# Peptides against a protein of PDB entry 5TUV: the designs that were tried, part 211

Target 1, 107 residues: chain A of PDB entry 5TUV
Amino acid sequence: KEVIDRLRYLKAEIEDLELKERELDQQKLWLQQSIKNVMDDSINNRFSYVTHEDICNCFNGDTLLAIQAPSGTQLEVPIPEMGQNGQKKYQINLKSHSGPIHVLLIN
Target 2, 107 residues: chain B of PDB entry 5TUV
Amino acid sequence: AQECQNLEVERQRRLERIKQKQSQLQELILQQIAFKNLVQRNRHAEQQASRPPPPNSVIHLPFIIVNTSKKTVIDCSISNDKFEYLFNFDNTFEIHDDIEVLKRMGM

## One batch from the design tools (peptide; made by RFdiffusion4, then SolubleMPNN)

Design b2_p30_1_s1 (from b2_p30_1, 11 letters changed)
Fold by OpenDDE base, seed 3:
Parts: structure tokens; C-alpha cells; sequence
Structure b2_p30_1_s1 (fold): chain B 107 residues (1-107), chain C 107 residues (1-107), chain A 30 residues (1-30)
């Protein structure tokens, strides 16, 4: 029956997709580890920076804050909610586990 | 049949996840390339200058950029150890990660 | 859902970047 054939086909396809998804997951992990290794290299780490000019060339016209933090620092932006005074709260929460956070005003 | 429809929904869900993961992999590849290019640029620049940049003139990775209007009032609460930051904005802002900056820099 | 991001190598920003209405105000460190 057409329905039975379709079910069989879909099940087989889903199985193939599961394999593909797992493959992609592994590739992601390998690539992430590769990036970490490259960035953690002493020479590369020494040169892993941008200048104020670099930032200014990428953005214009507004207040720019640069927030430098250790790897693993968590950033959270809560959904804007009404504050005590009836004003929407726009917030950024940062939490580091391995070192201090540094904030620079660029412009 | 209902079972067939359920499997089709599952199939579509998996296809979307796979597509997203493929996109993420491409981004990671670009990250690695961009980082290597950044390192090469900085290394060459320091060789030409025969000195490293002043410590306060550069922003070390990882970092984020917050962009907001010059009229936006920003309040910042900082923990004693500087491991935790809370930013309050009276208006909207944009967040850009270091990878986006590298892309904009042409790395 | 709150927007979350982890700084570091291999991090991928997921979702749309937050964009809010910006009004002129002064930076105050509390």
C-alpha cells in the first residue's frame, strides 16, 4: 500500500538523517577543538588582538563599548521587562569564572 | 496516516537542524581563517614597527562590542572581583562578537 | 527566551542580535 511504502521510506530517510546529524556534531567538536588549539598557542595568543582603530572602522556614529573577558565568560541579555518606574529594562549580564572583565570605551 | 504525518514532521525538523549545523560549521571555518589572518597581520605590523603596541591600545580576544546611541544612559554595576558585570541601558543596544568584528575587518 | 552567549574560541552566536531603541544618556559606573 502507498502509505506503507511511504512509512518505510520515511523511516529509512530519518535513519540516514540521524547519521548525518551525528557526523556534523562530531565535525563541530573537532573544529572547535582545533580553533581552541590554534588560539591557545603561545605565539598566536600574543597576536590575538584588534586595535581601537579596527573597531572604529567597523562601527560609526554611536557609543562603542569593548568588553574583554576570559574565554568561557557568559553573556546574558534578559528579555526587556518593565522596570520599577515603568521603563523597559535593557540589560546585559556578564559573568566570568576565570578572571576579571575589562570594559573600554572606544568612542 | 497520522504516523506518516508525524514522521514527515520529524524529518523536516531534522533537516532544519542539519542545515543549521552545516551553517555553524561554515562559520567556525571562517572563524579559524579570520583568526589566522589576524595573527599574521599583527605579527607583520609589529615586525615593521619593531615594537608591540601599547597595552591599552589593543583589545585582546575574546571580546564583544556593545553599540548604542550616544544619548543612551548606561549604568554599570561591577562585582568587587570584577568577575560580574551588570549593564543597564535606558534604550536599545546592539551586541557584536569578536568574530563579526573580524569579518568586518576583512580578515 | 533570554539571549545567551559564551565568549571564547569556537563560540557561535545563535539567534538574532538584540536591538533596542537608544536614547541619549550618560554613562554611570555604579
Amino acid sequence: as target 1 above (107 residues)
Amino acid sequence: as target 2 above (107 residues)
Amino acid sequence: MNITYTLGPGSVWQGSHPSYDIKPHHLKVL
Scores: peptide ipSAE 0.305, ipTM 0.879, DockQ to the pose 0.291; fails the geometry check
Fold by OpenDDE base, seed 1:
Structure b2_p30_1_s1 (fold): chain B 107 residues (1-107), chain C 107 residues (1-107), chain A 30 residues (1-30)
Amino acid sequence: as target 1 above (107 residues)
Amino acid sequence: as target 2 above (107 residues)
Amino acid sequence: MNITYTLGPGSVWQGSHPSYDIKPHHLKVL
């Protein structure tokens, strides 16, 4: 009896959580589309930039690379593993599908 | 019973996912606000200067920032069409997306 | 598991930003 009641309760709660999760998924998609629309607007797009000074103000004095690429560009950072020479490899892989990638040395 | 335990685990799993999704939605809202503020700032600045910034002085969204030590050796391999980049570092680095930069800028 | 990210509006970073050991070296473009 107790187990049966607990099972019923849990199943009902999980059903409610499933509905909530789907709701949040839809809200996320809507909001993402909204952001895309705003950023793709011709006027907004024209002014969608930061300056070198902006970047320098955000970070302390180290080597700063700015990598600008088209939307949809894929970034991959492999987990550091021992390379052939016995050294850990630290890598960034970038793949654009729609345009060239631009790299700037900021500092 | 084992079935109850399994459902309780599933329940907790879903609760965690929901929490994460709620956080992501909040983040997206902040992204939209930050972008609006960035655009407004840049529009105002260009109006005051009566000209756009030099093309090489700005970084257009989307972008990422790579921060590493000044002693880090960075090798960059680029495809002919500049659609693919491979960065090799001899030491650790940090990656920051444009969203984080906007946050640090106070947007 | 490799860290992946897609640039673009509405993107949400999954997890924490990667942070690896940093050593000073020169930039070489190949």
Scores: peptide ipSAE 0.291, ipTM 0.878, DockQ to the pose 0.286; fails the geometry check
Fold by OpenDDE base, seed 2:
Structure b2_p30_1_s1 (fold): chain B 107 residues (1-107), chain C 107 residues (1-107), chain A 30 residues (1-30)
Amino acid sequence: as target 1 above (107 residues)
Amino acid sequence: as target 2 above (107 residues)
Amino acid sequence: MNITYTLGPGSVWQGSHPSYDIKPHHLKVL
């Protein structure tokens, strides 16, 4: 019957999609490792930087902070909540595990 | 009928996830290309200048850029272990990762 | 839910970048 046939078809398709998703996950992992290897190369690492000019050219002339931190550093932006005195809290939390965080004021 | 609908919803959900993962893979490829281009640019520039840039004139990857108004007051607190940073803003800000910067640079 | 991101090679930002409104300027580093 039509409904039964449709159910069988959908189940089979979902199974195929599960396989596809796993394939993509593996590809992602492989590519991430590849990128890491390229970036960790001593020669590449030496030249893995942007200039202040580069940053200024990318953004308008507001206050620009550059925050450099080791790979694996976690960034968290909490949902703004009302703080003391009725002011919303706008925050960035950074947690490094392998080295110092460097902050530069660009503008 | 209800089971069919449930499976169709699940199918669509998986298709969307797959699409997102495919997009992420494309982004990762572009990231790697952009990084290689950055390295090449910097290497060539230093060769032409016959000197490296001043240490405080460049931002090493990985980094983020925080953009906020010139009127925004920013407080930075550092934890005792110096691995945690808390930035407080009295107003809104934008965050841009290094990948976006490289894109804007045309890498 | 808080927005989270991990810096580093192969990092993929999930969702849109956070954006907030801007007010007067002062930078204090502790």
Scores: peptide ipSAE 0.252, ipTM 0.875, DockQ to the pose 0.283; fails the geometry check
Fold by OpenDDE base, seed 4:
Structure b2_p30_1_s1 (fold): chain B 107 residues (1-107), chain C 107 residues (1-107), chain A 30 residues (1-30)
Amino acid sequence: as target 1 above (107 residues)
Amino acid sequence: as target 2 above (107 residues)
Amino acid sequence: MNITYTLGPGSVWQGSHPSYDIKPHHLKVL
C-alpha cells in the first residue's frame, strides 16, 4: 500500500537524520574543545581581555557592571516575582566553583 | 495513517534540532574567530605601548556585563569567599555575555 | 523558568537576554 511505502520512507529518513544529529553533536564537542584549548593557551589567556573603553563603546549605559568570574561560574536570573513590599524582584545569582568573582563598575 | 503522522512529526522535530545544532556550530566558529581577533588586537596594542595595560583597566574573560539605569538601586550580597553573589535591582536590567561584547566590538 | 547561563569558553547563550525596566539608583555592596 502507499501508506506502507510512506512509512518505510519516513523511517529511513529519520534514521539518516539521527545519524546527522549525532555527527553534529560530535562536531560541537570537538569545536568546544578547540575553543577551550585556544583560550587556555598561555599567550592567548594573557591577552584575553577587553578595556573599559571597549565596554563603553558597546553600550549606551547608564550603569554598567562588569562581572568577571572563573570559567564554569553559573548565572541565574529568577523570573521577577512580587516582593513583600509589592515590588518586583529583579535578581542575579552567581555561583563560582573555582575562584572568586570580581565586580567592576564601568560607569 | 496515525503512525505515518507520528513519524512525520518526529521527522520535523529532528530537522529542527539539526537546524539548531548547525546554527550553534556556526556561532561557536564565530566565537573562536572573535577571540583570536581580540588577542591579536591586544598583543598589537601592548607592543605599541611597550607595556601591559593597568590591571584595573581591563576585564579578563570570561565576564558578563550588566546594564541598568543610573537610577536603579543595586544591592549586592557577597559570600565570605566571594564565590557567591546575589544582586538585587529595584528595576529592570540587561545582561550581556563576553561573546556579545566581542560581536559589538566588531571582533 | 529561571534563565541560566554558564560562563566560559564554548558557552552558548540560548534564548533572549533578560531585560528589565529602569528605576532610581542606589548601589550597596554587602
Scores: peptide ipSAE 0.285, ipTM 0.878, DockQ to the pose 0.278; fails the geometry check

Design b2_p30_1_s2 (from b2_p30_1, 13 letters changed)
Fold by OpenDDE base, seed 2:
Structure b2_p30_1_s2 (fold): chain B 107 residues (1-107), chain C 107 residues (1-107), chain A 30 residues (1-30)
Amino acid sequence: as target 1 above (107 residues)
Amino acid sequence: as target 2 above (107 residues)
Amino acid sequence: MNIKYTLGPGSKWEGSNSSYDISDHHLKVL
């Protein structure tokens, strides 16, 4: 009957969609590796930078910190909680595993 | 039937995930293009200037930008090897990654 | 629960309960 046919159709389609999703996952991984390879290229790496002017043009004239760190560096932002003196804690935690972190103050 | 409805919901769920993943793939492609454009820009600029930029005048990828008020007091604690950083802010801040910067730059 | 960001291709934000131990070397900015 119609319901049974619809069920069969849906099950088959879901299976196809599952395959498609896995395909996309693989493509993502491939692209990520491609990007890494491009960025790791010695010539590209030499020119893989932005200037202070670039940053200033992208943001308002507030305090800007540029934090350069190796790929894979972990950044943690805790949920602000009340600290000492009744002040909320606004924090950024950085941890690199492959090299030093460099910080520049802009503006 | 209830089973049919359940499968239709699942189908739609998977379709949405696939759509999201497709969008993410496109984003990765654009990121790669933006990076290549950045490299080309910088290479051309250095060729024209016949010199590289000063070391502390550029921010090498990957990086993040932290934006906060001029009034915000920032305290930074650094590990001996500079692999770990702790930033303390007395007010809120915004974080932007290099991808967003490249987008804002029009790369 | 903390927000964690990992730099690199395909970077994303993730929830984390991790903490970081660092030295007592402080640098005041601004």
Scores: peptide ipSAE 0.070, ipTM 0.849, DockQ to the pose 0.218
Fold by OpenDDE base, seed 5:
Order: sequence, then structure tokens, then C-alpha cells
Structure b2_p30_1_s2 (fold): chain B 107 residues (1-107), chain C 107 residues (1-107), chain A 30 residues (1-30)
Amino acid sequence: as target 1 above (107 residues)
Amino acid sequence: as target 2 above (107 residues)
Amino acid sequence: MNIKYTLGPGSKWEGSNSSYDISDHHLKVL
């Protein structure tokens, strides 16, 4: 009887958790749309940038590439494979669907 | 007995997912705040300077940062329309999104 | 036709590399 009561309790709690999870999913969608709307605003879009100084201050001094890509751009990093000279291949593939990609060497 | 244990496992699984989703929502809120702070900073800076920043001196969102050693050799192939990029590195690299950069900037 | 750019080695200083492998991910910039 104790086990039966526990089963009933657990089933009821799981149902409540399902509702909570769906609520969170909806909130996420709403917030994502809100962020999109804010970023797509003409005034906000005009000022949506960082400077070279901003980037340099965030990192120690390695080679830094800034890649400005339109929304929807796909980035692929293949699993490193061995090259002909025995060197592993480290690669980044970028593909945009809505506009050109711009690359800047920061340092 | 076994059913009770199975439900308890499922309950815990759902609780962890909910916790993760709650954390993700908080991150989205922080992202929106950081973006608004960035816009405000840039608007104020341009007002003080009475001019916009020079072209190619800023990186517009969305963007990513690729970080690699100063010793790393980088080869880049670009399509004519600049829609596709292929980067080859002779060593490992790091990728950071604009959200992380804004965090590092203290936005 | 592709345009090729090559960046050679810079300073002797070498920083840390990523400890995370993202090669199993296809990312979209949103």
C-alpha cells in the first residue's frame, strides 16, 4: 500500500513537471522573439557593434580573427584528420545564405 | 517496486531538464540586458565624439571570434560572393561567440 | 574562383587553446 501511494504521488508529480517544462519552453520562445525584435530595431541595429579595443581587452594576445556573419550562417568544424605530411587538419567551414561574410584580423 | 524506481528516475530526469531550462532563460535575460547596455554605450560614445566610428574599425553583431596561437599558420579560401569561407589551421583554435565577448566586456 | 589569404606565424608568444571539442556540432549564427 505504501508503494501504491508512492506510485500515485510520482505520477502526479511527473504530470506537474511536464506542465512546468512546457511553460518554460514557451517562455524561451517568447524571450527569443523579444531579443530578435530588439536587435532588429533600426536604431539598435545601428549601434550593435564592438570595437577592436573591446576585443583586444577580452583576450591575452593570440591571433584573433573577427568573423562577422549574417544570421543563419552555418559554421562547421570537421573532426581533425591526418594530412599527407602527418599534420592534423584543423578547419573551419562557413556558409552564409543571406549575405557576405566579413573577416577582420584584430592582432 | 521496479515501476516506482523507474518513475523516480524519470522524475529526476525531468527535474534536471527543468533546471537546465531555467538556467537558459536566465542567460537569455542577461544577453538582452548586455545588448541594451552595448547599444547605450555606443550611442553615448558617438554623441560625445560627434561622429560615428570609422568603417572597418568596428565589428557588427552577430559575429564570432577565432583565437589561435601567434605561431599558427592560417590559410583562408573565399568564394567570389563571400558567402563561403574555408579556414585551414596548422594548430588548434578556439571559437567564442559575441555573447561571450559581451560578458567579458562587462556589459 | 576562390581567393586565398595566408597568415604566417607571428610572435613567439603562445597562448592557451580550447579544451573543448566542438567538431561534432553544426552551429548556426542566429
Scores: peptide ipSAE 0.115, ipTM 0.839, DockQ to the pose 0.047
Fold by OpenDDE base, seed 3:
Structure b2_p30_1_s2 (fold): chain B 107 residues (1-107), chain C 107 residues (1-107), chain A 30 residues (1-30)
Amino acid sequence: as target 1 above (107 residues)
Amino acid sequence: as target 2 above (107 residues)
Amino acid sequence: MNIKYTLGPGSKWEGSNSSYDISDHHLKVL
């Protein structure tokens, strides 16, 4: 019947899609490694920066903090909760595992 | 059959994931291009200036930008090794990654 | 559940979703 044929077709298609998805996963990993290699290159690393002017041109009006942290650094923003003084706590937690974090005030 | 419906749902789910992964790969490619353009810009700029920029005048990748009101009080607790940071804000803030900055810069 | 990101290769932050204003490259905490 049509149902049986449809089932067979769907199963075959899903199998093909599984292969495609795995291929894309591998491509992502390879590309991520490629990006890492490019960024870790000594010459590229030397020039891998933006200026204060670059940042100021991208944003305006408020206080800007630049936080330089190595790859793998974890950033956590807890859900704002009421503090001891009756004020909501707006918080950022940073944890690096491979190097120090550097913070700059841009404006 | 119910099985046919289940497989069709699964098929659509996988197709959507594949589409998302393809988009993510494209973004990674653009990131790599943006980075190379940044390096090229900086290398050329330093050649013209015949000197590197002052150490604290630039932000090295990877980084994030925190944007908040100038009226916001920011408290920062830092571990001795500078591997852990705790930021406390008395008001809301925004976070932007370096990829967004590079995009805004037109890299 | 806390909003959590990890900086991966290419400097992209990958993390959890939340009810806050979150995009691929922008987070607003209200």
Scores: peptide ipSAE 0.064, ipTM 0.849, DockQ to the pose 0.710
Fold by OpenDDE base, seed 1:
Structure b2_p30_1_s2 (fold): chain B 107 residues (1-107), chain C 107 residues (1-107), chain A 30 residues (1-30)
Amino acid sequence: as target 1 above (107 residues)
Amino acid sequence: as target 2 above (107 residues)
Amino acid sequence: MNIKYTLGPGSKWEGSNSSYDISDHHLKVL
């Protein structure tokens, strides 16, 4: 039956796609670990920074805050809801677990 | 048959996930390259200057950039140990990660 | 400690309620 043949074909294809997806997942993990290793290298870490000028060149006409925090720092942005005065609240919550957070006003 | 249709939907879903994962892998590669370029730039710059930049003149990775209007009022509450920050804005803001900054820098 | 900053022109937040994990190579949605 044509339907049976189609089912068999689709099942075989899905199996191949499952294998491909798992392969990509492993590659992603490998790359993520590679990036971590490169960034954690003592020499690379020493030079892993941008300047105020770099930031200013990326943005124009606005106020810029730079927030440097340890890896793993949690950032929360609540949905802007109406505050007590009927004004929407715009908020950022930061929580670090491994070190202090440093904030710089760029301009 | 309904079963055939269900498998076709599943096949298509997996194909889309695979496509997305392939794109994500490429992005990770580019991120790693950008980081290496940043390190190289900074090493060269410090060699030419024969000194590191002043401590408060640079932003170490990882970081985020908050961009908002110059008219926006920002209230910042900081914990004693500087592990927790609460930012309140009276207007909207944008958050940009360090990866985006590196992209904008042309790294 | 409370610090007040007055900021300048232009930005819109279009995101919903989100939680992120700051990592060495990207922000991860929690």
Scores: peptide ipSAE 0.055, ipTM 0.845, DockQ to the pose 0.062; fails the geometry check

Design b2_p30_1_s3 (from b2_p30_1, 12 letters changed)
Fold by OpenDDE base, seed 5:
Structure b2_p30_1_s3 (fold): chain B 107 residues (1-107), chain C 107 residues (1-107), chain A 30 residues (1-30)
Amino acid sequence: as target 1 above (107 residues)
Amino acid sequence: as target 2 above (107 residues)
Amino acid sequence: MNITYTLGPGSKFQGSNPNYEIKDHYLKVL
């Protein structure tokens, strides 16, 4: 009797959780669209930038590259493999479909 | 008994997914706020300076930051249309997205 | 620090290189 009651309870709870998960999925989509709309606004887009100083203040790195690319640009980092000379190859591949990519050396 | 255990496992799995989705939503909200703060900062700065920043002094969103050692040799191959980039490093590197940068900036 | 930029026909680009395994966290759409 207790097991049967527990089963019924669990099934009901799982159903409620499914509804909650779907609600969260919808909220995510709405929020993503909202962010896109805000970023695509002409005025906001005009001011959507950071400075060299901003980057330098965020990192104490030795060499900093800033890579600006259009939305939708594909970033690929292959698993490092051994090169012909026995050196591991560390690589970044970028492919844009809508505009040019810009690279800046920060320091 | 086994059915009850299976449902309990499923329940826990769903609860964890919901928790993750809630966290992701919170992150998106923070991203939107950070972006709005960035825009406001830049608007105010340009108003005070009565001029836009020099074009090569700013990095427009979206972007990534690559951090590596000063000793790292970086080879960059660029397509004629600048739609494709290939970076080769002789050592390890770190990648940070624009969202992380905005967080580090305190936006 | 040594950065070399190569432009022109010496740069051969292929789409996704099938010879490289890309982990999920190493594939990103900006």
Scores: peptide ipSAE 0.053, ipTM 0.843, DockQ to the pose 0.051
Fold by OpenDDE base, seed 2:
Structure b2_p30_1_s3 (fold): chain B 107 residues (1-107), chain C 107 residues (1-107), chain A 30 residues (1-30)
Amino acid sequence: as target 1 above (107 residues)
Amino acid sequence: as target 2 above (107 residues)
Amino acid sequence: MNITYTLGPGSKFQGSNPNYEIKDHYLKVL
C-alpha cells in the first residue's frame, strides 16, 4: 500500500509539473512577443540605441567591433580549425535576411 | 521500488527544468525593462540636447559586440548574393550580446 | 560543430558564448 500510494502521488505530481512547464512556455512566448512589440513601436525603435560611450564604459582596453543587424540575423561561430599555415582560424559568419548589417569599430 | 525511484528521478528532473524556465522568464522581464529604460534615457537625452545623436555615433539594437585585442587583425568580407558577412580574426575574440551590454550599463 | 546565435528579442543560442584570445588590430572591409 505504501509503495502504491507513493507511486500515485509521484504520478500526480509529475502531471502537475507538466502543466506548469507548459504554462511557463506560454508565458515565455508571450513575453517574447511583448518585447518584439515594444521594439517594433516606431517611437521606441527610434530610441533603441547605445552610444560609443556606452560601449566603451562596458569594455576596456581592447578593440571593440559593434555589429548591428536586423532581428533574426543568424550568427555562426565555427569551431576554430587549423589553417593552411598552421594557424587557427577564428571566424564569425553572419547571415541577414531582412536588411543590411552595419559594422562599427569602437576604439 | 524501482518504479518509484524512476519517478522520483523524473520528478526531480522536471523540477529543475521548471526552475530554469522560471529563471529565463524573469530574465526576459528584466530585458524588457532594460529596453524601456534605454528608450527613456535616450529620449530624455535628445530632448535636452535638442538634437539627435549623429548617425555614426550610435549602435541600434539588435547588435553584438566583438571584443578582441588591439593587435588582432580583422578581415571582413561580404557576400551580396546571400547577405552574408564573414569576419576573420587572426586571434581569439569574445562576443557579447546587446542584453549583456544593457546589463553592464545598468539599464 | 558550430555555435549559432539568432539576434533580436528572445534570441536563440545554440551553444555557449565563445571566448577566444586576442592579437594585433587591423580592419579590412570588402
Scores: peptide ipSAE 0.089, ipTM 0.847, DockQ to the pose 0.281; fails the geometry check
Fold by OpenDDE base, seed 4:
Structure b2_p30_1_s3 (fold): chain B 107 residues (1-107), chain C 107 residues (1-107), chain A 30 residues (1-30)
Amino acid sequence: as target 1 above (107 residues)
Amino acid sequence: as target 2 above (107 residues)
Amino acid sequence: MNITYTLGPGSKFQGSNPNYEIKDHYLKVL
């Protein structure tokens, strides 16, 4: 009897949680679309940039590359494997489908 | 009962997913705020300077930052249309997205 | 096996590789 009541309670709670999860999923989609709209706005897009100084202040690296690419550009980093010369290959593959990629050496 | 225990596990799983999704939403909100702050900063700066920054002095979103040692040898192969890039490094590198940069900038 | 990242709103990517050197002198601003 007590177990049955507990089961009913748990099932009801899980159903409520499922609804909540779907709500959150919808909110995520909405927010992502909102961000996209904000970024795609002509005025915002015009001013959506950082400076070399901004980057330098953020990192202490010896060599900093800034790679600007259109939204949707795919970045691929293969798991380092041994190359023909016995060295691990460290690679970055970039593929854009909507425009050219631009690379800047920051330091 | 075993069924009760199974449902309790499921309940807990869903609660954790909900918590994660709530955190993700908060992160997206912060991203949007950071972007808006960036735009505002740049707009104000250009107004003060009465001119836009030089084209090659800024990095437009979206972008990534690659950080590596000064000793790292980087080879880059570029397609004719600049839609595809292949970077080869003889050593390890770090990749950071624009979102992280904005965070580090305090936007 | 590859790690794939797509640039866009709400996307995240973080990786590391320790050593760098640019040999191509033209690789300054592309």
Scores: peptide ipSAE 0.069, ipTM 0.851, DockQ to the pose 0.258; fails the geometry check
Fold by OpenDDE base, seed 3:
Structure b2_p30_1_s3 (fold): chain B 107 residues (1-107), chain C 107 residues (1-107), chain A 30 residues (1-30)
Amino acid sequence: as target 1 above (107 residues)
Amino acid sequence: as target 2 above (107 residues)
Amino acid sequence: MNITYTLGPGSKFQGSNPNYEIKDHYLKVL
C-alpha cells in the first residue's frame, strides 16, 4: 500500500513536471523570437556594435582579435592534437553560409 | 520497488532540466536587456558626436573575441569569398563571445 | 554561465572544446 501510494504520487508529480517543462520550452521559443525581432530591427541593427575601446577595457593588453561574422556562422575549435612536428595544434575554424567574415586586430 | 526507484530518478532528472531551462530563460532576458542598453548607448553617443563612427572602428554583432599572448604566432587562411577562415596558433588562446563582452561592459 | 573558453592550460573544458553557432545576433554554444 505504501509503495502503491508512492508510485501514484511520483507519477502525478512527473506529469506536473512535464507540463512545466513544456511551458518553459514555449517561453524560451517566444523569448528567442522576441530577441531576434529586436536585433533585426533596422534601427537596433544600426547601433548593434561595440568599439575598440570597449574591447580593450574588457581585456588586458594581449593580442585581441575581433571576429565579426553573420548569423549562422559556425565556429569550430578542434581538440588540440599533436602535429607532425610534435607541436599541439591550436586552431579555430570558421565557416559562414550567408556572408563574409570580418577580422579586426584590436591591439 | 524498482519501478519506484526508476520514477524517482526520472523525477530528479526532470527537476534538473527544469532548473536549467529556468536559468537559460533568465540569461536570455539579461541578454535582451544588455542589447537594448548597448543600442541606447550607441544612439546617444552618435547623437553627441553628430556622426557615425568610422566603419573599421567598431565591431558589429554578432562577434567573438580571441585573446592570446603577444608572442603567439597567428597564421590565417582565408577563402576567396571570405566565407571560410582557418586560424592556426602556435600557443593557447581564449575565446569570448559577444554576450560575455556585453556583461563585462556592464550593459 | 560564464562563457569564457580557454584552449590550453587553465582550460575550463576537459576532453573537448566548445563549438559555436552565431545565430540571432549572439554567439550560442552548439
Scores: peptide ipSAE 0.050, ipTM 0.842, DockQ to the pose 0.080; fails the geometry check

